Peptides against a protein of PDB entry 3ZOQ. Designs and how they scored, part 198

Target 1, 223 residues: chain A of PDB entry 3ZOQ
Amino acid sequence: QLLQDSWWNQLKEEFEKPYYQELREMLKREYAEQTIYPDSRDIFNALHYTSYDDVKVVILGQDPYHGPGQAQGLSFSVKPGVKQPPSLKNIFLELQQDIGCSIPNHGSLVSWAKQGVLLLNTVLTVRRGQANSHKGKGWERLTDRIIDVLSERERPVIFILWGRHAQMKKERIDTSKHFIIESTHPSPFSARNGFFGSRPFSRANAYLEKMGEAPIDWCIKDL

## One batch from the design tools (peptide; made by RFdiffusion4, then SolubleMPNN)

Design b2_p29_6_s3 (from b2_p29_6, 19 letters changed)
Fold by OpenDDE base, seed 3:
Structure b2_p29_6_s3 (fold): chain B 223 residues (1-223), chain A 29 residues (1-29)
Amino acid sequence: as target 1 above (223 residues)
Amino acid sequence: MEEEERERRRRREEEERRRRLREILEADY
């Protein structure tokens, strides 16, 4: 898939590397032999909706939802008409408590992506019903490079790092230029241990305002 | 010395297993 020119310029060298070619050949087999999510056209939706230059905020996920029709190539986001997963429900509860947004009748975060919120998973594909089935296949090397090129960018970025997996990427982020918002994961298993009350949305907007940038409208309209 | 190394290895393997389990659980929800 052709990425936007801004991302292509940052990532072109990765696509020529052996690991990415091996990943691509693996994915061809996986999509042919197994049910893989998201749709192959949606794998890079995070980069399609948010150009390299337009990134204001990054929200790191692990890997896509592994249920039918859920994953849309954006971390934590689900397609319209799909029941909101537990973590996403907790994200919306925190959003409501943080800045007063109503809980939307759908789980699509595309409106955030269009405003410069890069909704990046570290692994961009998954087998149906098999969480982390594509872990260690090469995606992490590409997504590490995405983090690296954002960290190298002169214009500051806000990284929202929920849970230990995302927080492990902090070592790749130049904290002299970029802002980090850390908490426990929104998962029901961890949300009560620090995600709730972490106020990531208002904190992100406060950093954007400090940088002279327009805040994110985090409130999602009903469909 | 060998028992301490075996115990350190077992602890590391258990920590890695617990880490992997947390990563899976965070991905499922």
Scores: peptide ipSAE 0.199, ipTM 0.671, DockQ to the pose 0.171
Fold by OpenDDE base, seed 4:
Structure b2_p29_6_s3 (fold): chain B 223 residues (1-223), chain A 29 residues (1-29)
Amino acid sequence: as target 1 above (223 residues)
Amino acid sequence: MEEEERERRRRREEEERRRRLREILEADY
């Protein structure tokens, strides 16, 4: 897939590496033999909606939703008309409590992506009904490089790291230059242990304002 | 000593199982 020139310049060397070629050959077989999510055209949607230079905020997810029609290549986001998953419902509850936004009638976070919120999963594909089925297949090496090139960028980035899996990526982030917002995961199993009341949206905007950047409009309009 | 080590091992295996289950459940939701 043709990435935007800004991402291509940062990642071109990765696409030539053996691990990525092996990943591509694996994915060709997986998509031919099994139901894989997201659609193959949507795998890089996070990079398509948010250029390298336009990244203001990063929200790390683990891997795509593995249910029919859910995943759209953006972390935590679901296609319009799809029932909001429990973690996404909790994200919207925190959004309402933090900054007073109404809960949208859909689960699409595309409006955030278009404003410079990189909604990146660490693994970009999954088998239907099999969470983490593509873990350790090469995606983590590419997505680690995405984090690295953002960490190397002169213009500061805000990283929102929900839960332990995302927080493990903090070792790759220059915390002297970049801002980190950490809490427990929005999952119903962890949200009450620190995600609720963490106010990630207002805190992200406070950092953007301090940097002289336009804040994110986190409020999502109904469709 | 052997019972405490068996109980520590069982707790570690249960914590790892709970961690894996959380990773699955966090991916599912």
Scores: peptide ipSAE 0.194, ipTM 0.662, DockQ to the pose 0.308
Fold by OpenDDE base, seed 2:
Structure b2_p29_6_s3 (fold): chain B 223 residues (1-223), chain A 29 residues (1-29)
Amino acid sequence: as target 1 above (223 residues)
Amino acid sequence: MEEEERERRRRREEEERRRRLREILEADY
């Protein structure tokens, strides 16, 4: 499906580049020969839910969940009815401790995306059961350009960078205009080393308020 | 007449370019 006009204007030059054409040809083969996630219609959901102009916050993920029915084209998010993955459970635990939100009965972050939280993975597809299987195939070049055009934007953005992989993108962000919130990753392997107690949600809202913008309603209603 | 034909040709070429680019983005897998 077509990107919103705001993203199209920012990314149209990337889609004409050879690397992106090669990526698309690779993806056509991958989706034909193997089970790939998310659904091909859901690949750009982060850009569909959050226009270029409406981006307030960016949350970077690595790649989509590789289990059946999990990935919905949004970083850390899962479709309704899907069991919350461990990292997402820890995100909701921190959300509860930070700002008092109840833990939702589902894992969909679509309500954040609709408020201007760009839930972007650096790699937008994955093979079933094979984490990082589409690493180095061209997605990183496109998603780096997404970060670049947001960094070039006059209106400030808040980047939430959980873990080393996301933090490597800090070099592309103009910190004179944009705000960065860094911590360890919400993964059970790292969450106790700085993610818990990092208060990314209240800190993001404090920056939005300082900018004269409406805060994000981070609390997710039950379905 | 020649300028209008050149402008119509440029518009058609731009529309075709936008269409091809749209097809690249909208291609289902």
Scores: peptide ipSAE 0.029, ipTM 0.374, DockQ to the pose 0.010
Fold by OpenDDE base, seed 1:
Structure b2_p29_6_s3 (fold): chain B 223 residues (1-223), chain A 29 residues (1-29)
Amino acid sequence: as target 1 above (223 residues)
Amino acid sequence: MEEEERERRRRREEEERRRRLREILEADY
């Protein structure tokens, strides 16, 4: 399935740049020689589910899950039938405490993506069992441009920045137009230091309402 | 006539460019 035309218009200049061509040739070799996640067809799922114009909220992740069947091209999200990773469990715990949603029996965040939540990783691919193995290969330049074109958009966006890595992207965001929700990362190592009780979901909806936009239904139904 | 042909050519070149860009993002790995 083709990227939404709205993203093509915003990113076409990046795809023609040498760095992106080099990234693509690297990825062809990586997928041929090693097990890479997500599936090559799922790499751009965040952009497939959420058009440039439909983006209401951005949630930044680092890189995809590196275990079998986990990654589906959406930050923090796992395919149905996959055990929820610890960070995702903590996201659902905060969701329950923030707005009263039940904890879903699966880890798919596709319902958020379809409502305008851009679930973007900074790096869009990973080698099996090797976290950050594709760091510094060109993805960060593309995903920085995704942040830039959203920051340049007239209609405001809400950026949810969990942890230091995501918060480093704040320098690229026009805070005069866009809303930032910052906390510690949902990881078990950091969640108790400010992620829990940060209420990102209700805060995001409160900003959407102030903008005259429809809120996100953050509650995920069981499959 | 010449301006319309130039505009048709520019549109075709833009469509081909868009197609190539799509092929770059959607190519199976």
Scores: peptide ipSAE 0.022, ipTM 0.399, DockQ to the pose 0.011

Design b2_p29_6_s4 (from b2_p29_6, 19 letters changed)
Fold by OpenDDE base, seed 5:
Structure b2_p29_6_s4 (fold): chain B 223 residues (1-223), chain A 29 residues (1-29)
Amino acid sequence: as target 1 above (223 residues)
Amino acid sequence: SEEEERERREREEREEEERRRREALLADY
């Protein structure tokens, strides 16, 4: 079984479809012939750390970091010891301004994932040094289905949609049941145009509390 | 002409798609 039971029950039919079999065969060739990120064991880390039933918040990314040792199968997150990418630095700056968290000495968001923050990229693999090299290969169909089954869930979800790419998924989200937090992207190219001061962390927690759920501890401890 | 206006619209759509693609590439890092 590729995934834990809660996700498997939602996604098992996708893995039997021709598009996913073609994607899988493509990935086998890619991992054999090229340097692909993340490690093949880490591709589904977002679903491994956060079960279908435990999802409280979703943060959408595009594709994994394409540098050595960076990607760990979680959107925006980098492995410990890796220099924080510019967007991640801005995420931590907003976190500090929003709720007073210190800037961590690492870029791992695993602590968020373990609390029910689904850190999902729309494309789950990338070639070394080639951003979006696996775009349009079948991942988007699977990750659209992940959004769909979360939208169909009775228990509400909070979707944090930074920038246009993530916001294009809004049409798949039942806004009568689910809450959406939108802003510009944390990238240095867009952060000053609405990401800074958007306070996504406090807003997410305020909504969780209103639903009678435990808030996320967004503050990340140093390693 | 109607043909020149169609070619202009198709060019503008391609330029907007390329811009959106560049913005998406730049946004995620």
Scores: peptide ipSAE 0.039, ipTM 0.490, DockQ to the pose 0.227
Fold by OpenDDE base, seed 2:
Structure b2_p29_6_s4 (fold): chain B 223 residues (1-223), chain A 29 residues (1-29)
Amino acid sequence: as target 1 above (223 residues)
Amino acid sequence: SEEEERERREREEREEEERRRREALLADY
């Protein structure tokens, strides 16, 4: 099967639908004809690192980084040895100001994913050098279903929604069960308009503690 | 009027293009 059992049970029906088959055939052509990111094995890394049952927090991104060696199938995250993109630098600046974490010497968020932070992009692939090149190709329907099945879950989830694109997904989230942390996007163009000082990390942990769950260790160690 | 409807469509197209440019700019960083 494509996914681990917990996600497969929630999403198996999507993979049989025509839209996903069309997406898959499109992706086969794209990966054959062009440089596509992330690596095809890394497309579902967010779901691989964080099981459906283990999701505590969701952080929504738009689409993968489109530069060489950057994307690793996790929203905002870059592979070790890759220069931190501006938005990720701002995320770490806010992390430092919020809870006192040191800025790591790398941009890998895998440690968050392993703790139950679902680092989900709404679009899971991109052409090299072409941001949003796979927008409207079917990924949004699958990732909407991911949000839906999390919203339907009895155990509460915390959704961190940075910027308008992520906030558009709020309509799919049952706010009677789930918590939402909203701010402007960490991008240099928007971070000063409300992302900085939003304290999403401490707020997320405060909700986890209220639920009787272990908080996330947001601090990332150097490699 | 047909002119008002044209101006509305041209405005909606400009707003959509500006939105797409902003989304692309956010995706680049």
Scores: peptide ipSAE 0.032, ipTM 0.470, DockQ to the pose 0.182
Fold by OpenDDE base, seed 3:
Structure b2_p29_6_s4 (fold): chain B 223 residues (1-223), chain A 29 residues (1-29)
Amino acid sequence: as target 1 above (223 residues)
Amino acid sequence: SEEEERERREREEREEEERRRREALLADY
């Protein structure tokens, strides 16, 4: 079984569809012929760390980091020992300003994932040095289904949608049940236009508390 | 005119492509 039971029950039908079989065959060629990120075992890490039922918050990214050792199958997250990318640095700056967390000495968001923060990219693989090289290959259809099955869930979810690409998914989210936190992207090119001061972490926790759920401990400990 | 409609569509397609490229760049960082 490719995924844990909770996600498998929601997504099993997608894996049988022609588009996913074509994607799988494409990925087999790509991983054989080129350097692809993340490691093939890490592609579904977002779903491995956060079960379907345990999702409290979703943070959407576009595609994985395309540099060596960076991507770990979680949106915006980098493996320990990897220099924090600019957007991630800005995420931590906003985290500090929002709720007073210290800037961690690493960029791993695994602690968020383990608490129910689904760190989902819309495209789950990339060629080394080639941003969006796997765009339009079938991942978007699977990840749209992930959003759909979360939207269909009765237990509310908080969607954090940074920038236009993530915000385009808003049409798939039942806003009568689910909460949306929108701002500009944390990228240096957009962060000053509304990401900074957006306070997504405290706002997410305020929604969780209102729902009677435990808040996320967003503060990341040093390694 | 049909020519103005064509030019409008071509402009909209270019603007959409540029937007998609910008979104792609933002996701890399």
Scores: peptide ipSAE 0.028, ipTM 0.465, DockQ to the pose 0.189; fails the geometry check
Fold by OpenDDE base, seed 1:
Structure b2_p29_6_s4 (fold): chain B 223 residues (1-223), chain A 29 residues (1-29)
Amino acid sequence: as target 1 above (223 residues)
Amino acid sequence: SEEEERERREREEREEEERRRREALLADY
């Protein structure tokens, strides 16, 4: 079984569809012929760390980091020992300003994932040095289904939608049931236009508390 | 008119270029 039972029950039908079979065959060629990120074992890490039932918060990314050793299969997250990308640095700056967390000495967001923060990219693979190289290849259809099944869930979810690309997914979210936190993207090009001061972490926890859920410990310990 | 249709196409192309540029900037992690 490719996924944990909770996700498999929600997504099993997608894996049988022609689009996913075509995507899979494409990926087999890509991984054989080129350097693809993340590692093939890490593609579904977001779903491995956060079960369907355990999802409290969703943070949408576009596609994986395309540099060596960066991508972990989690949106915005980088492997320990990897320099924090500019957007991730800004995420940690906002985290510090929002709730007083120290800036960690690494960029791994695995601790968030383990607490129910689904760190989902809309595209789950990328060619080395070629951002969005796997855009429009079928991942978006699968990840749209992930959003859909979360939107259909009775237990509310908090969606954090940074920037226009993530915000385009809002149409798939039942806003009568689920909470949305929107701002500009943490990218250096947009962060000053509304990401900084958006306080997504405290706002997410305020919604969780209102729901009677345990808040996320957003503070990341040094390694 | 043919001129209005040309201006429309030129606007659509500029909007697509701006979209592509924004997409590329968002891909700068």
Scores: peptide ipSAE 0.031, ipTM 0.447, DockQ to the pose 0.213

Design b2_p29_7_s3 (from b2_p29_7, 18 letters changed)
Fold by OpenDDE base, seed 3:
Structure b2_p29_7_s3 (fold): chain B 223 residues (1-223), chain A 29 residues (1-29)
Amino acid sequence: as target 1 above (223 residues)
Amino acid sequence: DEEERRKKEEEERKEKEKEEKALRDDATV
């Protein structure tokens, strides 16, 4: 079984579809002929750390980091010992200003994932040194289905949509049932235009409290 | 004021182009 039971029940039909079989055959060739990130075992880490039923918050990314040792199958997250990318540094700056968390000495967001923060990229693989190289290859159809089945879920979800590409997914979200937090992207090129001061972490916790759910501990401990 | 509207639309276009570029560069940035 590729996924945990809760996600498998929601997504099993997608894995039988021609588009996913074509994607899988493409990926087999790519991993054999090229350096692809993340490791093939880490592609679905977002779904491994956060079950379908345990999702409280979704944070959408575009595609994995394309540098050596960076990507770990979670949006915006980097493996321990990896230098924090500029967007991730800005996420931690906003976290500090929003709720007073210290900036961690690493870039791993696994602690969020374990608490029900689905750190989903819309494209789950990339070629080394080639940003968006696997765009339009079939991942978007699977990740759209992930958004759809979460939107269909009775228990509400909070979607954090940073920047235009994430916000384009808003049309798939039942806003009568689910909560949306939107701002500009944390990238240095856009963060000053609305990401800073957007307070997504405190706002997400305020929605969780209104639903009678435990808030996320967004503060990341040093390793 | 059509000139102010045109300037605002041009600024919004330039901001959208910067945001789109920033998102394309997000895998590195």
Scores: peptide ipSAE 0.026, ipTM 0.549, DockQ to the pose 0.113
Fold by OpenDDE base, seed 2:
Structure b2_p29_7_s3 (fold): chain B 223 residues (1-223), chain A 29 residues (1-29)
Amino acid sequence: as target 1 above (223 residues)
Amino acid sequence: DEEERRKKEEEERKEKEKEEKALRDDATV
Protein backbone atom coordinates (compact mmCIF):
# COMPACT_ATOMS: atom_id res chain seq x y z
CA GLN B 1 0.00 0.00 0.00
CA LEU B 2 1.25 3.49 -0.81
CA LEU B 3 1.65 5.46 2.38
CA GLN B 4 1.41 9.22 2.33
CA ASP B 5 4.72 10.83 1.42
CA SER B 6 5.30 12.05 4.97
CA TRP B 7 5.11 8.53 6.42
CA TRP B 8 6.90 6.99 3.45
CA ASN B 9 9.88 9.27 4.00
CA GLN B 10 10.04 8.17 7.66
CA LEU B 11 9.42 4.44 7.11
CA LYS B 12 10.82 3.56 3.63
CA GLU B 13 13.93 1.99 5.14
CA GLU B 14 11.80 -0.35 7.27
CA PHE B 15 9.94 -1.68 4.24
CA GLU B 16 13.23 -2.72 2.63
CA LYS B 17 14.37 -4.68 5.72
CA PRO B 18 14.20 -8.50 5.73
CA TYR B 19 11.82 -8.63 8.72
CA TYR B 20 9.21 -6.60 6.84
CA GLN B 21 9.58 -8.68 3.69
CA GLU B 22 9.06 -11.81 5.80
CA LEU B 23 6.03 -10.19 7.45
CA ARG B 24 4.64 -9.30 4.02
CA GLU B 25 5.04 -12.86 2.74
CA MET B 26 3.43 -14.20 5.93
CA LEU B 27 0.50 -11.81 5.49
CA LYS B 28 0.02 -12.85 1.84
CA ARG B 29 -0.36 -16.47 3.00
CA GLU B 30 -2.57 -15.54 5.95
CA TYR B 31 -4.98 -13.46 3.85
CA ALA B 32 -5.14 -16.23 1.24
CA GLU B 33 -5.67 -19.13 3.67
CA GLN B 34 -7.49 -17.52 6.63
CA THR B 35 -9.95 -14.77 7.47
CA ILE B 36 -7.71 -11.90 8.57
CA TYR B 37 -8.78 -8.55 10.02
CA PRO B 38 -8.87 -5.76 9.14
CA ASP B 39 -9.37 -5.84 5.37
CA SER B 40 -5.95 -5.70 3.69
CA ARG B 41 -6.78 -2.22 2.38
CA ASP B 42 -7.45 -0.99 5.93
CA ILE B 43 -4.22 -2.23 7.60
CA PHE B 44 -2.54 1.18 7.43
CA ASN B 45 -5.67 3.32 8.00
CA ALA B 46 -4.08 4.98 11.05
CA LEU B 47 -1.26 6.28 8.82
CA HIS B 48 -3.69 7.12 6.00
CA TYR B 49 -5.94 9.29 8.17
CA THR B 50 -3.12 10.97 10.11
CA SER B 51 0.05 12.10 8.31
CA TYR B 52 3.41 12.12 10.08
CA ASP B 53 3.35 15.91 10.32
CA ASP B 54 -0.29 16.07 11.43
CA VAL B 55 0.13 13.73 14.42
CA LYS B 56 -0.85 15.59 17.59
CA VAL B 57 -1.85 12.67 19.81
CA VAL B 58 -1.03 8.96 19.73
CA ILE B 59 -3.32 6.34 21.28
CA LEU B 60 -1.72 2.89 21.35
CA GLY B 61 -3.69 -0.33 21.11
CA GLN B 62 -2.46 -3.92 21.06
CA ASP B 63 -4.03 -5.64 18.04
CA PRO B 64 -7.22 -5.36 15.94
CA TYR B 65 -10.61 -6.68 16.94
CA HIS B 66 -10.96 -10.23 15.60
CA GLY B 67 -14.73 -10.34 15.06
CA PRO B 68 -16.51 -9.92 11.70
CA GLY B 69 -16.78 -6.34 10.48
CA GLN B 70 -15.24 -4.81 13.66
CA ALA B 71 -11.69 -3.74 12.85
CA GLN B 72 -11.07 -0.75 10.59
CA GLY B 73 -7.31 -0.29 11.02
CA LEU B 74 -7.64 2.13 13.97
CA SER B 75 -6.96 1.26 17.62
CA PHE B 76 -10.13 0.85 19.74
CA SER B 77 -12.32 1.94 16.80
CA VAL B 78 -15.10 -0.12 15.21
CA LYS B 79 -16.97 0.34 11.95
CA PRO B 80 -20.38 2.05 12.10
CA GLY B 81 -23.21 -0.37 12.89
CA VAL B 82 -20.91 -2.55 15.03
CA LYS B 83 -21.72 -2.95 18.72
CA GLN B 84 -19.29 -0.96 20.84
CA PRO B 85 -16.78 -3.24 22.59
CA PRO B 86 -16.57 -2.94 26.41
CA SER B 87 -13.30 -0.96 26.39
CA LEU B 88 -14.68 1.45 23.81
CA LYS B 89 -17.81 1.94 25.92
CA ASN B 90 -15.57 2.79 28.87
CA ILE B 91 -13.58 5.22 26.68
CA PHE B 92 -16.85 7.00 25.89
CA LEU B 93 -17.89 6.97 29.56
CA GLU B 94 -14.58 8.61 30.49
CA LEU B 95 -15.02 11.06 27.60
CA GLN B 96 -18.44 12.01 28.97
CA GLN B 97 -17.13 12.41 32.52
CA ASP B 98 -13.99 14.26 31.42
CA ILE B 99 -15.37 16.83 28.97
CA GLY B 100 -19.15 16.28 28.83
CA CYS B 101 -19.41 14.64 25.40
CA SER B 102 -22.49 12.55 24.65
CA ILE B 103 -21.99 8.83 24.09
CA PRO B 104 -22.20 8.31 20.31
CA ASN B 105 -24.53 5.77 18.71
CA HIS B 106 -21.53 4.20 16.89
CA GLY B 107 -17.92 3.26 17.64
CA SER B 108 -16.00 4.94 14.81
CA LEU B 109 -13.06 7.09 15.92
CA VAL B 110 -12.30 8.28 12.36
CA SER B 111 -13.15 11.86 13.41
CA TRP B 112 -10.26 11.74 15.91
CA ALA B 113 -7.88 10.30 13.31
CA LYS B 114 -8.73 13.12 10.88
CA GLN B 115 -7.82 15.68 13.56
CA GLY B 116 -4.34 14.27 14.20
CA VAL B 117 -5.03 11.43 16.66
CA LEU B 118 -2.90 8.51 15.51
CA LEU B 119 -4.93 5.44 16.53
CA LEU B 120 -2.08 2.93 16.28
CA ASN B 121 -2.15 -0.75 17.19
CA THR B 122 1.26 -2.31 17.88
CA VAL B 123 0.14 -5.33 15.81
CA LEU B 124 -1.84 -4.39 12.71
CA THR B 125 -3.51 -7.71 11.78
CA VAL B 126 -5.26 -10.63 13.47
CA ARG B 127 -6.87 -13.96 12.54
CA ARG B 128 -10.62 -14.26 12.99
CA GLY B 129 -11.40 -15.37 16.52
CA GLN B 130 -7.70 -15.54 17.51
CA ALA B 131 -6.53 -12.55 19.55
CA ASN B 132 -2.79 -11.83 19.23
CA SER B 133 -2.41 -14.48 16.50
CA HIS B 134 -0.02 -12.18 14.60
CA LYS B 135 1.99 -11.14 17.68
CA GLY B 136 5.77 -11.41 17.22
CA LYS B 137 5.58 -11.59 13.40
CA GLY B 138 7.27 -8.24 12.67
CA TRP B 139 4.52 -5.65 13.18
CA GLU B 140 5.93 -4.62 16.56
CA ARG B 141 9.26 -3.71 14.92
CA LEU B 142 7.53 -1.47 12.39
CA THR B 143 5.25 0.14 14.98
CA ASP B 144 8.22 0.66 17.30
CA ARG B 145 9.86 2.54 14.42
CA ILE B 146 6.69 4.63 14.05
CA ILE B 147 7.02 5.57 17.73
CA ASP B 148 10.75 6.25 17.28
CA VAL B 149 10.32 8.62 14.32
CA LEU B 150 7.58 10.47 16.21
CA SER B 151 9.85 10.69 19.26
CA GLU B 152 12.63 12.07 17.05
CA ARG B 153 10.27 14.74 15.64
CA GLU B 154 10.94 18.26 16.88
CA ARG B 155 7.25 19.18 17.09
CA PRO B 156 5.89 17.67 20.33
CA VAL B 157 3.47 14.72 20.44
CA ILE B 158 1.12 13.58 23.20
CA PHE B 159 1.21 9.84 23.86
CA ILE B 160 -1.80 8.31 25.61
CA LEU B 161 -0.66 5.00 27.08
CA TRP B 162 -3.45 2.86 28.50
CA GLY B 163 -2.32 -0.27 30.30
CA ARG B 164 1.05 -1.96 30.70
CA HIS B 165 1.50 -3.04 27.07
CA ALA B 166 1.28 0.54 25.83
CA GLN B 167 3.30 1.87 28.79
CA MET B 168 6.21 -0.41 27.84
CA LYS B 169 6.67 1.91 24.83
CA LYS B 170 7.53 4.83 27.15
CA GLU B 171 11.23 3.90 26.96
CA ARG B 172 11.16 4.87 23.26
CA ILE B 173 9.67 8.32 23.89
CA ASP B 174 11.82 11.40 24.51
CA THR B 175 9.99 12.82 27.53
CA SER B 176 12.03 16.03 27.26
CA LYS B 177 10.05 16.91 24.09
CA HIS B 178 6.89 14.80 24.28
CA PHE B 179 4.05 14.43 26.75
CA ILE B 180 2.79 11.16 28.18
CA ILE B 181 -0.64 10.47 29.65
CA GLU B 182 -0.67 7.12 31.46
CA SER B 183 -3.47 5.17 33.13
CA THR B 184 -4.82 1.65 33.48
CA HIS B 185 -6.51 0.14 30.43
CA PRO B 186 -10.16 1.08 29.62
CA SER B 187 -11.15 -2.60 29.83
CA PRO B 188 -13.80 -3.54 32.44
CA PHE B 189 -11.07 -5.51 34.22
CA SER B 190 -8.81 -2.47 34.78
CA ALA B 191 -10.85 0.70 34.14
CA ARG B 192 -11.85 1.14 37.81
CA ASN B 193 -8.20 0.94 38.87
CA GLY B 194 -7.28 4.31 37.34
CA PHE B 195 -8.68 4.72 33.80
CA PHE B 196 -11.91 6.28 35.05
CA GLY B 197 -11.11 9.77 36.28
CA SER B 198 -7.75 9.85 34.39
CA ARG B 199 -9.21 12.60 32.13
CA PRO B 200 -6.97 11.88 29.13
CA PHE B 201 -9.00 14.04 26.73
CA SER B 202 -8.91 17.29 28.70
CA ARG B 203 -5.26 16.67 29.63
CA ALA B 204 -4.34 16.14 25.97
CA ASN B 205 -6.13 19.34 24.98
CA ALA B 206 -4.41 21.27 27.79
CA TYR B 207 -1.03 20.19 26.39
CA LEU B 208 -2.07 21.11 22.84
CA GLU B 209 -3.16 24.57 23.99
CA LYS B 210 0.12 25.03 25.87
CA MET B 211 1.97 24.24 22.63
CA GLY B 212 -0.16 26.76 20.72
CA GLU B 213 -1.97 24.02 18.79
CA ALA B 214 -5.67 23.63 18.16
CA PRO B 215 -7.29 21.23 20.63
CA ILE B 216 -8.96 18.01 19.48
CA ASP B 217 -12.73 17.98 19.19
CA TRP B 218 -13.15 14.68 21.00
CA CYS B 219 -16.95 14.75 20.84
CA ILE B 220 -18.25 12.27 18.27
CA LYS B 221 -21.45 13.03 16.40
CA ASP B 222 -24.14 10.43 15.90
CA LEU B 223 -24.34 8.84 12.54
CA ASP A 1 11.70 -6.37 52.06
CA GLU A 2 11.86 -9.56 49.96
CA GLU A 3 8.26 -10.50 50.85
CA GLU A 4 6.98 -7.04 49.86
CA ARG A 5 8.93 -7.29 46.58
CA ARG A 6 7.43 -10.74 45.92
CA LYS A 7 3.90 -9.48 46.67
CA LYS A 8 4.46 -6.51 44.34
CA GLU A 9 5.74 -8.79 41.54
CA GLU A 10 2.71 -11.09 42.02
CA GLU A 11 0.34 -8.11 41.92
CA GLU A 12 2.04 -6.81 38.75
CA ARG A 13 1.77 -10.31 37.22
CA LYS A 14 -1.93 -10.59 38.14
CA GLU A 15 -2.54 -7.10 36.78
CA LYS A 16 -0.74 -8.02 33.54
CA GLU A 17 -2.81 -11.21 33.20
CA LYS A 18 -6.00 -9.19 33.79
CA GLU A 19 -4.96 -6.59 31.19
CA GLU A 20 -4.03 -9.28 28.63
CA LYS A 21 -7.33 -11.05 29.33
CA ALA A 22 -9.16 -7.75 29.12
CA LEU A 23 -7.56 -6.91 25.78
CA ARG A 24 -8.39 -10.40 24.60
CA ASP A 25 -11.99 -10.15 25.79
CA ASP A 26 -12.40 -6.72 24.16
CA ALA A 27 -11.12 -8.11 20.89
CA THR A 28 -13.47 -11.12 21.36
CA VAL A 29 -16.71 -9.20 21.93
Scores: peptide ipSAE 0.024, ipTM 0.549, DockQ to the pose 0.096; fails the geometry check
Fold by OpenDDE base, seed 5:
Structure b2_p29_7_s3 (fold): chain B 223 residues (1-223), chain A 29 residues (1-29)
Amino acid sequence: as target 1 above (223 residues)
Amino acid sequence: DEEERRKKEEEERKEKEKEEKALRDDATV
């Protein structure tokens, strides 16, 4: 199976659809002819680290980082030893201001993913040096279905929607069951307009506690 | 009302383009 059983049960029908077969054939050519990120084994890392049943929080990104060694298949996350991108630095600044966590010496968010934070990009691949190069190729249809099946789940989910691209997905979320945390994007171009001081980490944990769930340990240890 | 709606839609488009650009710039090192 391509995915864990819990995700496979939710998404198996998508993988049989023509759009996904076309996407798959496109990706085979792209990985053969171009440098594509992340590694092909890491494309579904968000779903590998966080099962359908274990999702507590969703953080939506756009597409993977397009630089060498950066992308891990997780939104906003970079591999250890990679310089933290500006948006990720601002995420850690807000984390420090919100709940007092130290700024980690690396940019890996794998510890969040393992606790039930689905770090999902809407587009799961990118060409080296070409941001959004795989936009409109079929990923958005699959990732919309991921949002839909989470919205249909009875057990509540917390969606953290930074910026307009993520907030456009709000129409797919049943807000009678699920919680939304919205702010401007953590990018240096938008962070001062509402991301800083939005306190998404403490707010997410406050919702988890109200639901009788264990909070996320958002603090990241140094490597 | 229609002119105000068009101005709002244009502002929303410009902000979206700015944010998409910001994401691209952030992904560059």
Scores: peptide ipSAE 0.025, ipTM 0.559, DockQ to the pose 0.089
Fold by OpenDDE base, seed 4:
Structure b2_p29_7_s3 (fold): chain B 223 residues (1-223), chain A 29 residues (1-29)
Amino acid sequence: as target 1 above (223 residues)
Amino acid sequence: DEEERRKKEEEERKEKEKEEKALRDDATV
């Protein structure tokens, strides 16, 4: 079984579809012939760390970091010991301004994932040095289904949609049940246009509290 | 050492290129 039971029950039919089999065969060739990120065992880390039932918050990313050792299978997250990317630095700056968290000495968001923050990229693999190289290869169909099954869930979810790419997924989200937090992307090119001061962390916790759920501890400890 | 510094600078450049490309792709869509 590729996924834990909660996700497998929601997604098993996708893995049997021709598009996913074609994607899988493509990925086998790509991983054999080229450097692909993340490690093949880390592709589904977002689903491994956060069960379908445990999802409280979703943060959508585009595709994995394409530098050595960066991608962790979690949107915006980097492995410990990796320099924090500009967008991630801005996320931590907003976290500090929003709720007073210290900037961590690493970029791992695993602590969020373990608390029910689904750190999902819409494309789950990338070639080294080639941003969006696996766009349009079938991942979007699977990740759209992930959004759909979360939207269909009775228990509400908070979707944090930074930038246009993530916001395009809003049409798949039942806003009668689920909460949306939108702003510009944390990228240095867009962060000053609305990401800074958007206070996504306190707003997410306010929604969780309103639902009678435990808030996320967004503060990341140093390693 | 100088090689580690150069590697880190190259990684940072490649990440910036990713973000710039992602923003362009978002702007063209």
Scores: peptide ipSAE 0.030, ipTM 0.540, DockQ to the pose 0.104

